# Peptides against a protein of PDB entry 2AZE: the designs that were tried, part 50

Target 1, 148 residues: chain A of PDB entry 2AZE
Amino acid sequence: AQECQNLEVERQRRLERIKQKQSQLQELILQQIAFKNLVQRNRHAEQQASRPPPPNSVIHLPFIIVNTSKKTVIDCSISNDKFEYLFNFDNTFEIHDDIEVLKRMGMACGLESGSCSAEDLKMARSLVPKALEPYVTEMAQGTVGGVF
Target 2, 101 residues: chain B of PDB entry 2AZE
Amino acid sequence: GRLEGLTQDLRQLQESEQQLDHLMNICTTQLRLLSEDTDSQRLAYVTCQDLRSIADPAEQMVMVIKAPPETQLQAVDSSENFQISLKSKQGPIDVFLCPEE

## One batch from the design tools (peptide; aimed at target 1 I64, target 2 Q72)

Design b1_p23_8_s2 (made by RFdiffusion4, then SolubleMPNN; from b1_p23_8, 13 letters changed)
Fold by OpenDDE base, seed 1:
Structure b1_p23_8_s2 (fold): chain B 148 residues (1-148), chain C 101 residues (1-101), chain A 23 residues (1-23)
Amino acid sequence: as target 1 above (148 residues)
Amino acid sequence: as target 2 above (101 residues)
Amino acid sequence: SSTSEKLKKISEKINKLLANPLI
């Protein structure tokens, strides 16, 4: 019947939306873990050093990273007020946002790539509210993706 | 019948989505708390050592860009053109170089 | 130490080194 067809279309629509939200949730969880882990690391480091690092030795979030071969020639043009920058490279470059940097630093405990050891998983779980712990476990096990 | 089954499935999917929304709200709340916590923001930083760990300046030049909110970044990376354009409307853009040593 | 290294501002360096750095 037409009604069944309509409901099937709606079902598929909802399934797709759920899938998208699952991906978004996973990213949010990773961000939370990464941020909290970074803060925890730095707090501990400063405690051990008994002082914060020099102001110009650190970069606070948010930021963007651009990297290229040290052999790459870069031409740069800057507006008078420094509101505009133009960089020209003679070779390829990479751009990374701060979240990606944190992931590569291991701040997300390898959860993002399925490389989460038991110790990493323990850390990850400790950095999220209790309500999110089951989902973190599912992420580590690769069991996320099903409809619940 | 099939109609009843589909109706039940839709109800279950709705419940699942509501649960996802709830979990997402928890996550966004936690992130907001981090953004509003002065101590957390003070400690939300990376070092040159961190940057070297992901892109060794012995082989790679590492440039850091800090720009005001809503700054536009456009990049072209092709065989014919390698370019980055930054345009801010809210203030100056800061660009830093991570030293090799 | 690596954590004590001072970052270099490219913007300042560029303004000094390039003949025509302005857009």
Scores: peptide ipSAE 0.019, ipTM 0.862, DockQ to the pose 0.026
OpenDDE base, seeds 2, 3, 4, 5: peptide ipSAE 0.019, 0.019, 0.019, 0.019; ipTM 0.860, 0.863, 0.860, 0.865; seed 2 fails the geometry check

Design b1_p23_8_s3 (made by RFdiffusion4, then SolubleMPNN; from b1_p23_8, 12 letters changed)
Fold by OpenDDE base, seed 1:
Structure b1_p23_8_s3 (fold): chain B 148 residues (1-148), chain C 101 residues (1-101), chain A 23 residues (1-23)
Amino acid sequence: as target 1 above (148 residues)
Amino acid sequence: as target 2 above (101 residues)
Amino acid sequence: SSTAEKLQKISEKINQRLANPVI
């Protein structure tokens, strides 16, 4: 009886760990798709323009962004060595990492929300190794989360 | 019996986790390949237009933060406190407004 | 609050990204 109880505890622990790893895998897949899609977009854009964009016109990954109303007053305190920053706002702000930005740009093909057209799904599949294609399909269908 | 069933479940879960680990390894490998590829690094950028596309372009300002790895960010957004704190361990933090503003 | 909770989650993700940036 005690052995069975111990195994049930272990089973639950493993199930939870698997669930966490599934979430992590989904995020990794989205990142991969987003990055590759971004690179592809920019490559094509530069080919069409026959030149790269001006250096100061682009922001390379990684980055973080903060957006707020243009009317928001921002007080900034910076350490002498620029190791520390403190921003005080008089109103609400939004903060995003580059991954979230890419998702909102559609670079993850809507896979993050399960809003993939047939073309979006085709694009997403084309941006991952063959071994990951089934999982991408599952993500698009919303069938991820089951135990293997 | 129950014991045999649980044992079998654990074996199956172990195999499933191994499959997940394998897939995750594939993903991390692909990401690493991207980060190590010079052309991919060069092309891994967004424009200010891209950044503004995710917010109201007419009403929002966009501040960009370039921080070294392991920088710590803390944010508070409440009726009484709207604050962002950044602390780097490895080097200076660069903060600038989107150039097109 | 829900806002605080959401911001906390975002902050955690950002810090994770900063801890292990790719590309």
Scores: peptide ipSAE 0.544, ipTM 0.928, DockQ to the pose 0.714
OpenDDE base, seeds 2, 3, 4, 5: peptide ipSAE 0.536, 0.540, 0.535, 0.543; ipTM 0.928, 0.927, 0.927, 0.929

Design b1_p23_8_s4 (made by RFdiffusion4, then SolubleMPNN; from b1_p23_8, 12 letters changed)
Fold by OpenDDE base, seed 3:
Structure b1_p23_8_s4 (fold): chain B 148 residues (1-148), chain C 101 residues (1-101), chain A 23 residues (1-23)
Amino acid sequence: as target 1 above (148 residues)
Amino acid sequence: as target 2 above (101 residues)
Amino acid sequence: SSTSEKLAAISERINQRLANPVV
């Protein structure tokens, strides 16, 4: 029946949208954990040092990084107003946003890869509101994807 | 019947999506609170050591890009072309090497 | 290529981050 067909199409649409939102939610959770953890780390470090780090020694978020071999030749073209940049490399490069950097620093407690220790999971849970704790647990276990 | 089953599925999916939306709203609220907290923003930084820890510090150069919101990035990494392009709409882009280099 | 696909994904994430740079 045409009616059933229409509903099946809608069902598929909703399933795909839910899948997308699940991915978005996971990323948001990771960002929240990473940011809060970073702030806590730095706060503690500054308290221990009794002073902030030198201004030129830190990179404030947000940022993007590009890394490549020191032997890589980079040609950079910049517009006069610095609104446009063009980098040409003679070899491969890596590019990361600040979120990826934080993940690699362990600021997301390994939750991004489902490799949380018990302590990591405890930390992750402590950095989110109560309502998000079950989802954090599911992320750590790799069981995300069920119907709510 | 089939129609009833599909209708029930759609209702369940709607509830699931609403729950996701709720959780996402909680997350965005938390992130907003962080962005509005001056002390948190002051502490939202990494060191050059942090940056090099995720790269090979002995062999890698690290370039930092500070771009305004809504900047567009395009990157190509192939045997024939290694390129990054940046286009900003809201202001100048700042690019510099990691300060500890 | 796998590298191209990965880079595309990274670029997309970066652009999304730039579009909404919360924190």
Scores: peptide ipSAE 0.496, ipTM 0.923, DockQ to the pose 0.745
OpenDDE base, seeds 1, 2, 4, 5: peptide ipSAE 0.488, 0.466, 0.465, 0.495; ipTM 0.922, 0.920, 0.919, 0.922

## One batch from the design tools (peptide; aimed at target 1 V73)

Design b1_p24_1 (made by RFdiffusion4)
Pose (drawn by RFdiffusion4):
Structure b1_p24_1 (pose): chain A 148 residues (1-148), chain B 101 residues (1-101), chain P 24 residues (1-24)
Amino acid sequence: as target 1 above (148 residues)
Amino acid sequence: as target 2 above (101 residues)
Amino acid sequence: PSIHVSTGPVPPVSPASSSVTVTL
């Protein structure tokens, strides 16, 4: 009984590591897909009607987005060297990652929520190495859990 | 008995984790190759029209923050106001708006 | 948009009823 208790806590500890690692694997696959998809969307757009986009109309990764109502008062304070910043808001604001932005743009082909058309899934499968294809199929069905 | 049952479980979980680590390894390698790729980095960008479909600078205000790696972001809910604090240990941070408003 | 900008020593954050810190 004593030894069984030790094995059970070890089992639960491993079950927790696997559960965390599955979520990490899924997120990494979505990033890999989203990044590659964004790069190919821009590579193609730069062919159609030559001359690369003007530098000010473009934002390179990595970046963060903050949005609030156009009315919301913001107070900005900056350190000399611009290493430190402080923003005060008199209303609700939202903070979004670039990956989250790329997902909302559909760069991850709806795979973030299993919302893939046949073409979306085909696109997602081709942007990931063959060894990751089964796991992409698992993500497309939502049958990722059960903890293998 | 139960001791063999738990031992068999630990074996299944050991093999499963080895497989997951392998796939994660392949996955992070793909991401490393993308980060070491100059042509991909040059093309890894979003337009102002992109940021629109997720929040357009017509009704809402959009702010872009670019801080070097390892910088800290603290968000605060005061008794009366909201705040975002950015502290970069190395390198300056950049902040700007979107053109359409 | 109403944005006020100032430069100099950054003051400390107001007392937090709730807070989240993220390393980028």

Design b1_p24_1_s1 (made by RFdiffusion4, then SolubleMPNN; from b1_p24_1, 9 letters changed)
Fold by OpenDDE base, seed 3:
Structure b1_p24_1_s1 (fold): chain B 148 residues (1-148), chain C 101 residues (1-101), chain A 24 residues (1-24)
Amino acid sequence: as target 1 above (148 residues)
Amino acid sequence: as target 2 above (101 residues)
Amino acid sequence: PDIKITTGPVPPLDPAVSSTTITL
C-alpha cells in the first residue's frame, strides 16, 4: 500500500513536469515560427523593393515595447551614460516583448490562439522541421496534452 | 495489480517526457541556427508600421527600448504609481519613440 | 529576450541623472 502511494506521488510529479514542458515547447515552437516567418516576410519584401529598407526605418530584435495613451504625461530621467532610465507616468501603461509583438503581428500564424486558418496552418507547418509538424497540428486543433 | 499498473504508467510518462525533451532540443537548435545566421539576423526586424498595426498610434504612443543583455526592467503599474526603471550594466540603453504615420 | 523583467518598487536613480518631461 505504501509503495503504491509513493508511485502515485511520483506519477503526479511527472505529470506536472510534463505539463510544464508542454507549455515550454509550445512557446518555443511559436518563437521559431514567428522568427522564421518574419525573416521570410522581410526577405520577400526586400526582394520586391530590390533593396533593403532605410537603416533608421527598422527595429532589429530584440526589443521591448512600452505603450500608453498619447495623453499620458511621461517624466523620464536618464543617467549621463544612459545606463539607467526611470520613467514616471501619470497613467497606466503596457509592456510587450518582441515575441508578443510578433504574435500580434500574426507572425505565429494565429497558432498561439488556435485561430489559424488552413493556410495559416500550412504556413506554420512549413516553418518547422518535419518532426514538429504533428505537434503544430495538435496546437492548432487545441488537442495538445496527449501522452506521447 | 495496481502496483504493476502504476509502474507501467510511470514508464509511459518517462517515454513521453523524453519525447518532449527531444522536440524541445529540436526547437532550441533551430532558434540557435537562426541566431547564428547573419542574413537571418539582418532580416529579423520590424517596422514602425508593424508597431502601429498592433498599437494604434492615433490613441497610443509607442516607445521602443533596446537594451544590452541582462538589463533589468522594473515596472510598477498601480493606481498610485506608474513607473518603469531600466538598469544596464553592460552598456547604454537606447529608447526612442515610434513616430505617427 | 535577453532582459530581466521584474515588478515591484522602483529604486531611485542616482543624483547624476537628467530629467525630461514628455507630454504628447
Scores: peptide ipSAE 0.211, ipTM 0.878, DockQ to the pose 0.058
OpenDDE base, seeds 1, 2, 4, 5: peptide ipSAE 0.023, 0.203, 0.022, 0.023; ipTM 0.863, 0.878, 0.862, 0.861

Design b1_p24_1_s2 (made by RFdiffusion4, then SolubleMPNN; from b1_p24_1, 11 letters changed)
Fold by OpenDDE base, seed 5:
Structure b1_p24_1_s2 (fold): chain B 148 residues (1-148), chain C 101 residues (1-101), chain A 24 residues (1-24)
Amino acid sequence: as target 1 above (148 residues)
Amino acid sequence: as target 2 above (101 residues)
Amino acid sequence: PDIKITTGEVPELAPAVSSETITL
């Protein structure tokens, strides 16, 4: 009886761990797709332009974005060596990670929200190793969550 | 019996976890390879147009912050305080503004 | 946007501050 109880606890622990790993894997897949898709997009764009973009026109990963109303007053304190920054806003602001930016750009093909068209899903699948394709499909279908 | 059933469940869960670990290893390897590829990193950028699609500079100001790894970031967004604090130990922090047009 | 770069609001900041902001 006690052994069974111990195993039940372990079972639940493993289930939760698996769930966490599933979440982590999904995020990693999204990152992979987003990055590769971004690179592919830019490669194509540069090929079409026959040159790289001007250096000051692009932001390379990694980065973060802060946005706020244009009416927001920002007081920024910067150390002389630029090692320290303090931004004080008089109103709310938003911070976005570069991954989130890529997702919002559609670089993850809508997979993050399960909003993939057939073309989106095809693209997503093409950007991952074969072993991950089934998982991408499950993500698109919203069927991830089962133990396999 | 119950014990046998639980034991079998745990074995199955172990196999499932091993599969997940395998997939995760594949994925992390791909990400690592991407990070180590010079050409990929050169092409891993967004444009002002991209940023405008996230937050329209006509209505929102868009600031881009590039900070060295391990930079401390603290953000407070409340009615009493709206603040972002950045502290780098590995180098200078760069701030960029996305133009409206 | 009204961005004012100042100093003195953060401890340990140098008296001289950078006013550099790069426009994309």
Scores: peptide ipSAE 0.044, ipTM 0.868, DockQ to the pose 0.156
OpenDDE base, seeds 1, 2, 3, 4: peptide ipSAE 0.028, 0.021, 0.022, 0.044; ipTM 0.862, 0.866, 0.865, 0.865

Design b1_p24_1_s3 (made by RFdiffusion4, then SolubleMPNN; from b1_p24_1, 10 letters changed)
Fold by OpenDDE base, seed 4:
Structure b1_p24_1_s3 (fold): chain B 148 residues (1-148), chain C 101 residues (1-101), chain A 24 residues (1-24)
Amino acid sequence: as target 1 above (148 residues)
Amino acid sequence: as target 2 above (101 residues)
Amino acid sequence: PDIKISVGEVPPLSPAVKSKTITL
């Protein structure tokens, strides 16, 4: 009886660890898809334009964005060496990292929300190694970890 | 019995975890390859138009922050305080606004 | 947008219960 109880505790511990790893893997997959898709988009766009975009018109990864109402008053304090910034807003703001931006741009093919069309899923699968394709399919279907 | 069932479950979970570890290794390898590929990094960019497309440019302003690795960002968003603090250890931080047009 | 910029000493972040730290 005690042995069974100990094994049950271990089972739960392993299940939680697996759940954490699943979450991490999903994020890694989304990042990979988003990055590769972004690169492909830009490559294609530059080929069509027969030139790269102006340097000051693009933001290379990594970056973060802050958005707030245009009516928000912002006070910004900057150190002399620009190593330190402090922003004060008079209203709420949003912060998004580059990965979230890419997701909202559709670079992850809607896989992050399980909103993949057949074409989106095909694209997503094409951007990962073969070994990851089944997992991408599971993500699209919302069936990740269903066997646990 | 119960013991046999639990033992089997643990074996199955071990196999599943090993599979996950393998897949994660594949992913991290792919990401490293992307990071090391100069051409990919050259093409890893968004435009201000991209940013406007996700931030309702009619009502929102978009500020871009480019900072060195391990820069600390702290944010306070409450009824009493609305603040963002940036502290870099490795170099200057660049902040700019996306133009409306 | 109305953005006021000052260069010099940077005041500390105000303490608050709801804070988020992101490492870039």
Scores: peptide ipSAE 0.340, ipTM 0.891, DockQ to the pose 0.741
OpenDDE base, seeds 1, 2, 3, 5: peptide ipSAE 0.328, 0.339, 0.168, 0.044; ipTM 0.890, 0.890, 0.874, 0.862

Design b1_p24_1_s4 (made by RFdiffusion4, then SolubleMPNN; from b1_p24_1, 7 letters changed)
Fold by OpenDDE base, seed 5:
Structure b1_p24_1_s4 (fold): chain B 148 residues (1-148), chain C 101 residues (1-101), chain A 24 residues (1-24)
Amino acid sequence: as target 1 above (148 residues)
Amino acid sequence: as target 2 above (101 residues)
Amino acid sequence: PKITITTGPVPPLSPAVSSVTRTL
């Protein structure tokens, strides 16, 4: 009885750890797809234009964006060495990291929200190694962890 | 019995976790390869048009922050305070606005 | 947008009941 109790505790511990790793893996897959898809898009665009875009017209990863209403008043304090910034807004704002931006751009093919069309899923699968394709399929179907 | 069943469950969970670890290793390897490929990094960019597509400057201003690794960002967004603090330890921080057009 | 920029010593964040911290 005591042995069974110990094993049940361990079982629950392992299940939680697996759940955490599943979340981490999903994020890693999304990042991989988003990055590769972005690179592919830009490569194709540059080929069509026969030249790279002007340097000041692009924003390389990594970056963060902050957006707020155009009516928002912003006070910005900057240290002399530019190591420190403080922004004061008179209204609400939003912060997005580069990965979130890529997702909103559709670079993760809608896989992040389970909104993949057949074409989106095909693209997503093509951007990962063969070993990851089944997991991408599971993510799209919302069946991740169904074996447990 | 119960003991045998639990033992079998734990073995199955162990195998599942090992499989996850393997897949994660594949992912991290791929991401590392991307980071090491100069051409891929050159092409890892978005445009102001991309940003306008998700936050239209006609209605929203878009500020871009480029900061060294390990830069700390703190934000307060409440009815009484709306603030963002940036603190870098490795170099200067660059901030710029995306043009409206 | 109206943005005012001041260079020099940066004041600390105002006290708040909630805050979000991120590492870039």
Scores: peptide ipSAE 0.402, ipTM 0.899, DockQ to the pose 0.761
OpenDDE base, seeds 1, 2, 3, 4: peptide ipSAE 0.258, 0.399, 0.170, 0.370; ipTM 0.883, 0.898, 0.875, 0.895

Design b1_p24_2 (made by RFdiffusion4)
Pose (drawn by RFdiffusion4):
Structure b1_p24_2 (pose): chain A 148 residues (1-148), chain B 101 residues (1-101), chain P 24 residues (1-24)
Amino acid sequence: as target 1 above (148 residues)
Amino acid sequence: as target 2 above (101 residues)
Amino acid sequence: SAETAARLQADAERINHKLQNVRI
């Protein structure tokens, strides 16, 4: 019974590591797909009607987005060297990642929620190495859990 | 008995984790290659029209933050106001708005 | 509120984790 208790806690410890790693693997696959999709969208758009986009109309990754109502008062304070910043808000605001932005743009082909059309899934499968194809299929069905 | 049952479980979980680590290894390698790729980095950007479909600078205000790696972001819910604090240990941080308003 | 505070703490943790693990 004593030894069984030790094996059970070890088992539960491993089950927790696998559960964390599965979520990490899924996030990483989505990033790999989203990045590659964004790059190919821009590579194609730069062909259609030549001359690369003006530098001010473009934002390179990595970045963070903060949005609030147009009326919301913001108070900005900056350190000399611009290493430190402080913003005060008199209302609710939202903070978004670039990955989250790319997902909302559909760059991950709806795979973040299994919302893929046949073409979306085909696109997602082609942007990932063959060894990751089964796991992409698992993500498309939502049958990722059960903890294998 | 149960001891063998738990030992067999530990073996299944050991093999499953080795497989997961392998796939994660392949996955992070793909991301490393993307980060080392100059042409991909040059093309890894979003337009102002992109940031629109997720929050357009017509009704809502959009702020873009670019801080070097390792910088800290603290968000605070005071008794009366909201705050975002950014502390970068190395390198300056950049902040700007979107053109359409 | 408690819900807003918990959301803002989760958001900060997510951003801090992202900035520690830059992928691109």

Design b1_p24_2_s1 (made by RFdiffusion4, then SolubleMPNN; from b1_p24_2, 11 letters changed)
Fold by OpenDDE base, seed 2:
Structure b1_p24_2_s1 (fold): chain B 148 residues (1-148), chain C 101 residues (1-101), chain A 24 residues (1-24)
Amino acid sequence: as target 1 above (148 residues)
Amino acid sequence: as target 2 above (101 residues)
Amino acid sequence: SSATRARLQAISQRVNQQLANVLI
């Protein structure tokens, strides 16, 4: 009886660990698709323009974005060495990392929300190794969660 | 019996986890390859136009923060306190505003 | 934008004069 109880606890622990890894894998897939799609977009754009964009017109990854109302008053304190920043706002703000920005740009092909068109899914599949294609399909269908 | 069934389940879960780990290794390898590719690094950027599409500077102030790895970010967004604290140990933090035009 | 960063720095410097005790 005690042995069975121990194995049942272990079973549940492993199931939870698998679930966590599934979530991590989904995020990794989205990152891969978003990054490759971004690079592809920019490569094509630069080829069409026959030149790279002006240096001050682009922001290289990684970065984060803070946005707030244009009317929000922001007080900023910076250490002498610029190692520390303190921002005080008089109203609410939003923070987005670069991955979220890429998702909102559509670089993840809507896979993050399971809102992929046939064309979106085709693009997403083309940006991952063959071994990951079935998982991409499951993500698009919202059917991820099964144990292998 | 029940014990045998549980033992079998655990073995199957182990195999499933190994398959999952394999897929994760494939993903991490691909991401590493991107990080090691000079051309990919050069092309890994967004434009101000991209940012305007996410948060229009006509309505929203958009601040961009570029910080070294492992920079600590603490944010408080409550009715009584709106604050962001950044602390880097690897180097200086760069902050700039996205222009409206 | 270098100009924008310069403006932000200038604003921050003024704030630092008033709130130096925050980070020091």
Scores: peptide ipSAE 0.018, ipTM 0.862, DockQ to the pose 0.028
OpenDDE base, seeds 1, 3, 4, 5: peptide ipSAE 0.017, 0.018, 0.017, 0.017; ipTM 0.864, 0.863, 0.862, 0.864; seed 4 fails the geometry check

Design b1_p24_2_s2 (made by RFdiffusion4, then SolubleMPNN; from b1_p24_2, 14 letters changed)
Fold by OpenDDE base, seed 5:
Structure b1_p24_2_s2 (fold): chain B 148 residues (1-148), chain C 101 residues (1-101), chain A 24 residues (1-24)
Amino acid sequence: as target 1 above (148 residues)
Amino acid sequence: as target 2 above (101 residues)
Amino acid sequence: SSETKEKLKKLSEKVNKMLKNVLI
């Protein structure tokens, strides 16, 4: 019946929306874990050193990085007010945002790939509110996507 | 019947979505709190060593870009053109090069 | 090392000196 068809369309619509929200939530969780883990790491390091690092030795978030072969020739054009930059490369390059950098640093505890050790998972859980812990567990197990 | 089944599915999906929304709100709140915490922001940094761990300057150049919010970034990576364009509307863009050890 | 980290080069300043008055 037409009514059933309408409900089926709505069902599919909701399923897709849920899927999108699940993806967004996972990313948000990863960001939270990564940020908190980074802060914790640095706090501990500064405590051990009994001082903060020199200001010019660190890069505060947010940032992006561009990497390319050291052999790549880069031409840069810059506006006088530094509002505009143009980089021309003679070979391929990579761009990474700060979140990706943090993930590659292991700040997300391998949760991004579902490759968490027991210690990694423990750390990840400790860096989120209690309400998010079950979801972190599901992410680690690769079981996210179910209806709950 | 079929209609009842679909109705039940939609109800369950609604509950699931509400739970997701709740969790997302919690998560976004936590991120905002981090953003507003001065100490957290002070400690939210990476080092050159960190950057070298993901892209070793011995083999690759690592350039760091700090730009104001809403800066436009456009990149072209093709056989004919390798280009990055940055355009800020809120302030100057800062660019750094991570040195080799 | 800290010394190594402090060697981070600011490209923007150098580029700006070289290419002042350039509009993109």
Scores: peptide ipSAE 0.023, ipTM 0.858, DockQ to the pose 0.027
OpenDDE base, seeds 1, 2, 3, 4: peptide ipSAE 0.021, 0.017, 0.017, 0.022; ipTM 0.859, 0.858, 0.859, 0.867

Design b1_p24_2_s3 (made by RFdiffusion4, then SolubleMPNN; from b1_p24_2, 13 letters changed)
Fold by OpenDDE base, seed 4:
Structure b1_p24_2_s3 (fold): chain B 148 residues (1-148), chain C 101 residues (1-101), chain A 24 residues (1-24)
Amino acid sequence: as target 1 above (148 residues)
Amino acid sequence: as target 2 above (101 residues)
Amino acid sequence: SSATKKELKQKSERINNLLKNVLI
């Protein structure tokens, strides 16, 4: 009885760790896909334009985006060394990291929501090492974690 | 029996976790390689047009924050307080607006 | 649209984690 109880505790512990690691791996995969896809897009675009975009027209990763209504009043306090910023808004705002931006741009091929077309899935698979392809497939099918 | 079943479950879970660890290592390695590739980093950018697709500056202002590693971000979004706090430890934070056009 | 306090906290945490472990 005690032996079984100990194993049950361990089982639960492992299940929780696996769940956490699955989430982490999925995010890492999405990051890799999104990044590589972005790079490819930009490379192609620059080749078509025969020049890189003006430096002031692009934002290199990493970055954070904050958006709010144009009517929102923003008070900004900045430390002398610019190490600290405080923004006060009189209305709601949104924050997005670069990965979220890339996802919304379709750079993760819809894999983040399991809404990949056949072409999207093909692209996603092509942007990861072979060892990760099966997991990408599982993500696209929404079957990750189904074994547990 | 019950014991045998649990033992088998644990073995399967162990194998699954090991596989996850392996895959994570592969993925992390790939990301590091990408970060070390100068050409990839040069091409790792979005445009203002891209950002407009996320939040149209015609309706909303878009602020871009370039923060050094280890920067802390705290945000409050409530009726009583709408606030973003940034604290960097490794250098100055750069903030700029994305133009409407 | 605005995020709930919980969602904002989670997002902030995610962003902070990314900033702690910059990939690119």
Scores: peptide ipSAE 0.152, ipTM 0.890, DockQ to the pose 0.564
OpenDDE base, seeds 1, 2, 3, 5: peptide ipSAE 0.020, 0.019, 0.019, 0.019; ipTM 0.866, 0.864, 0.865, 0.865; seeds 2, 3 fail the geometry check

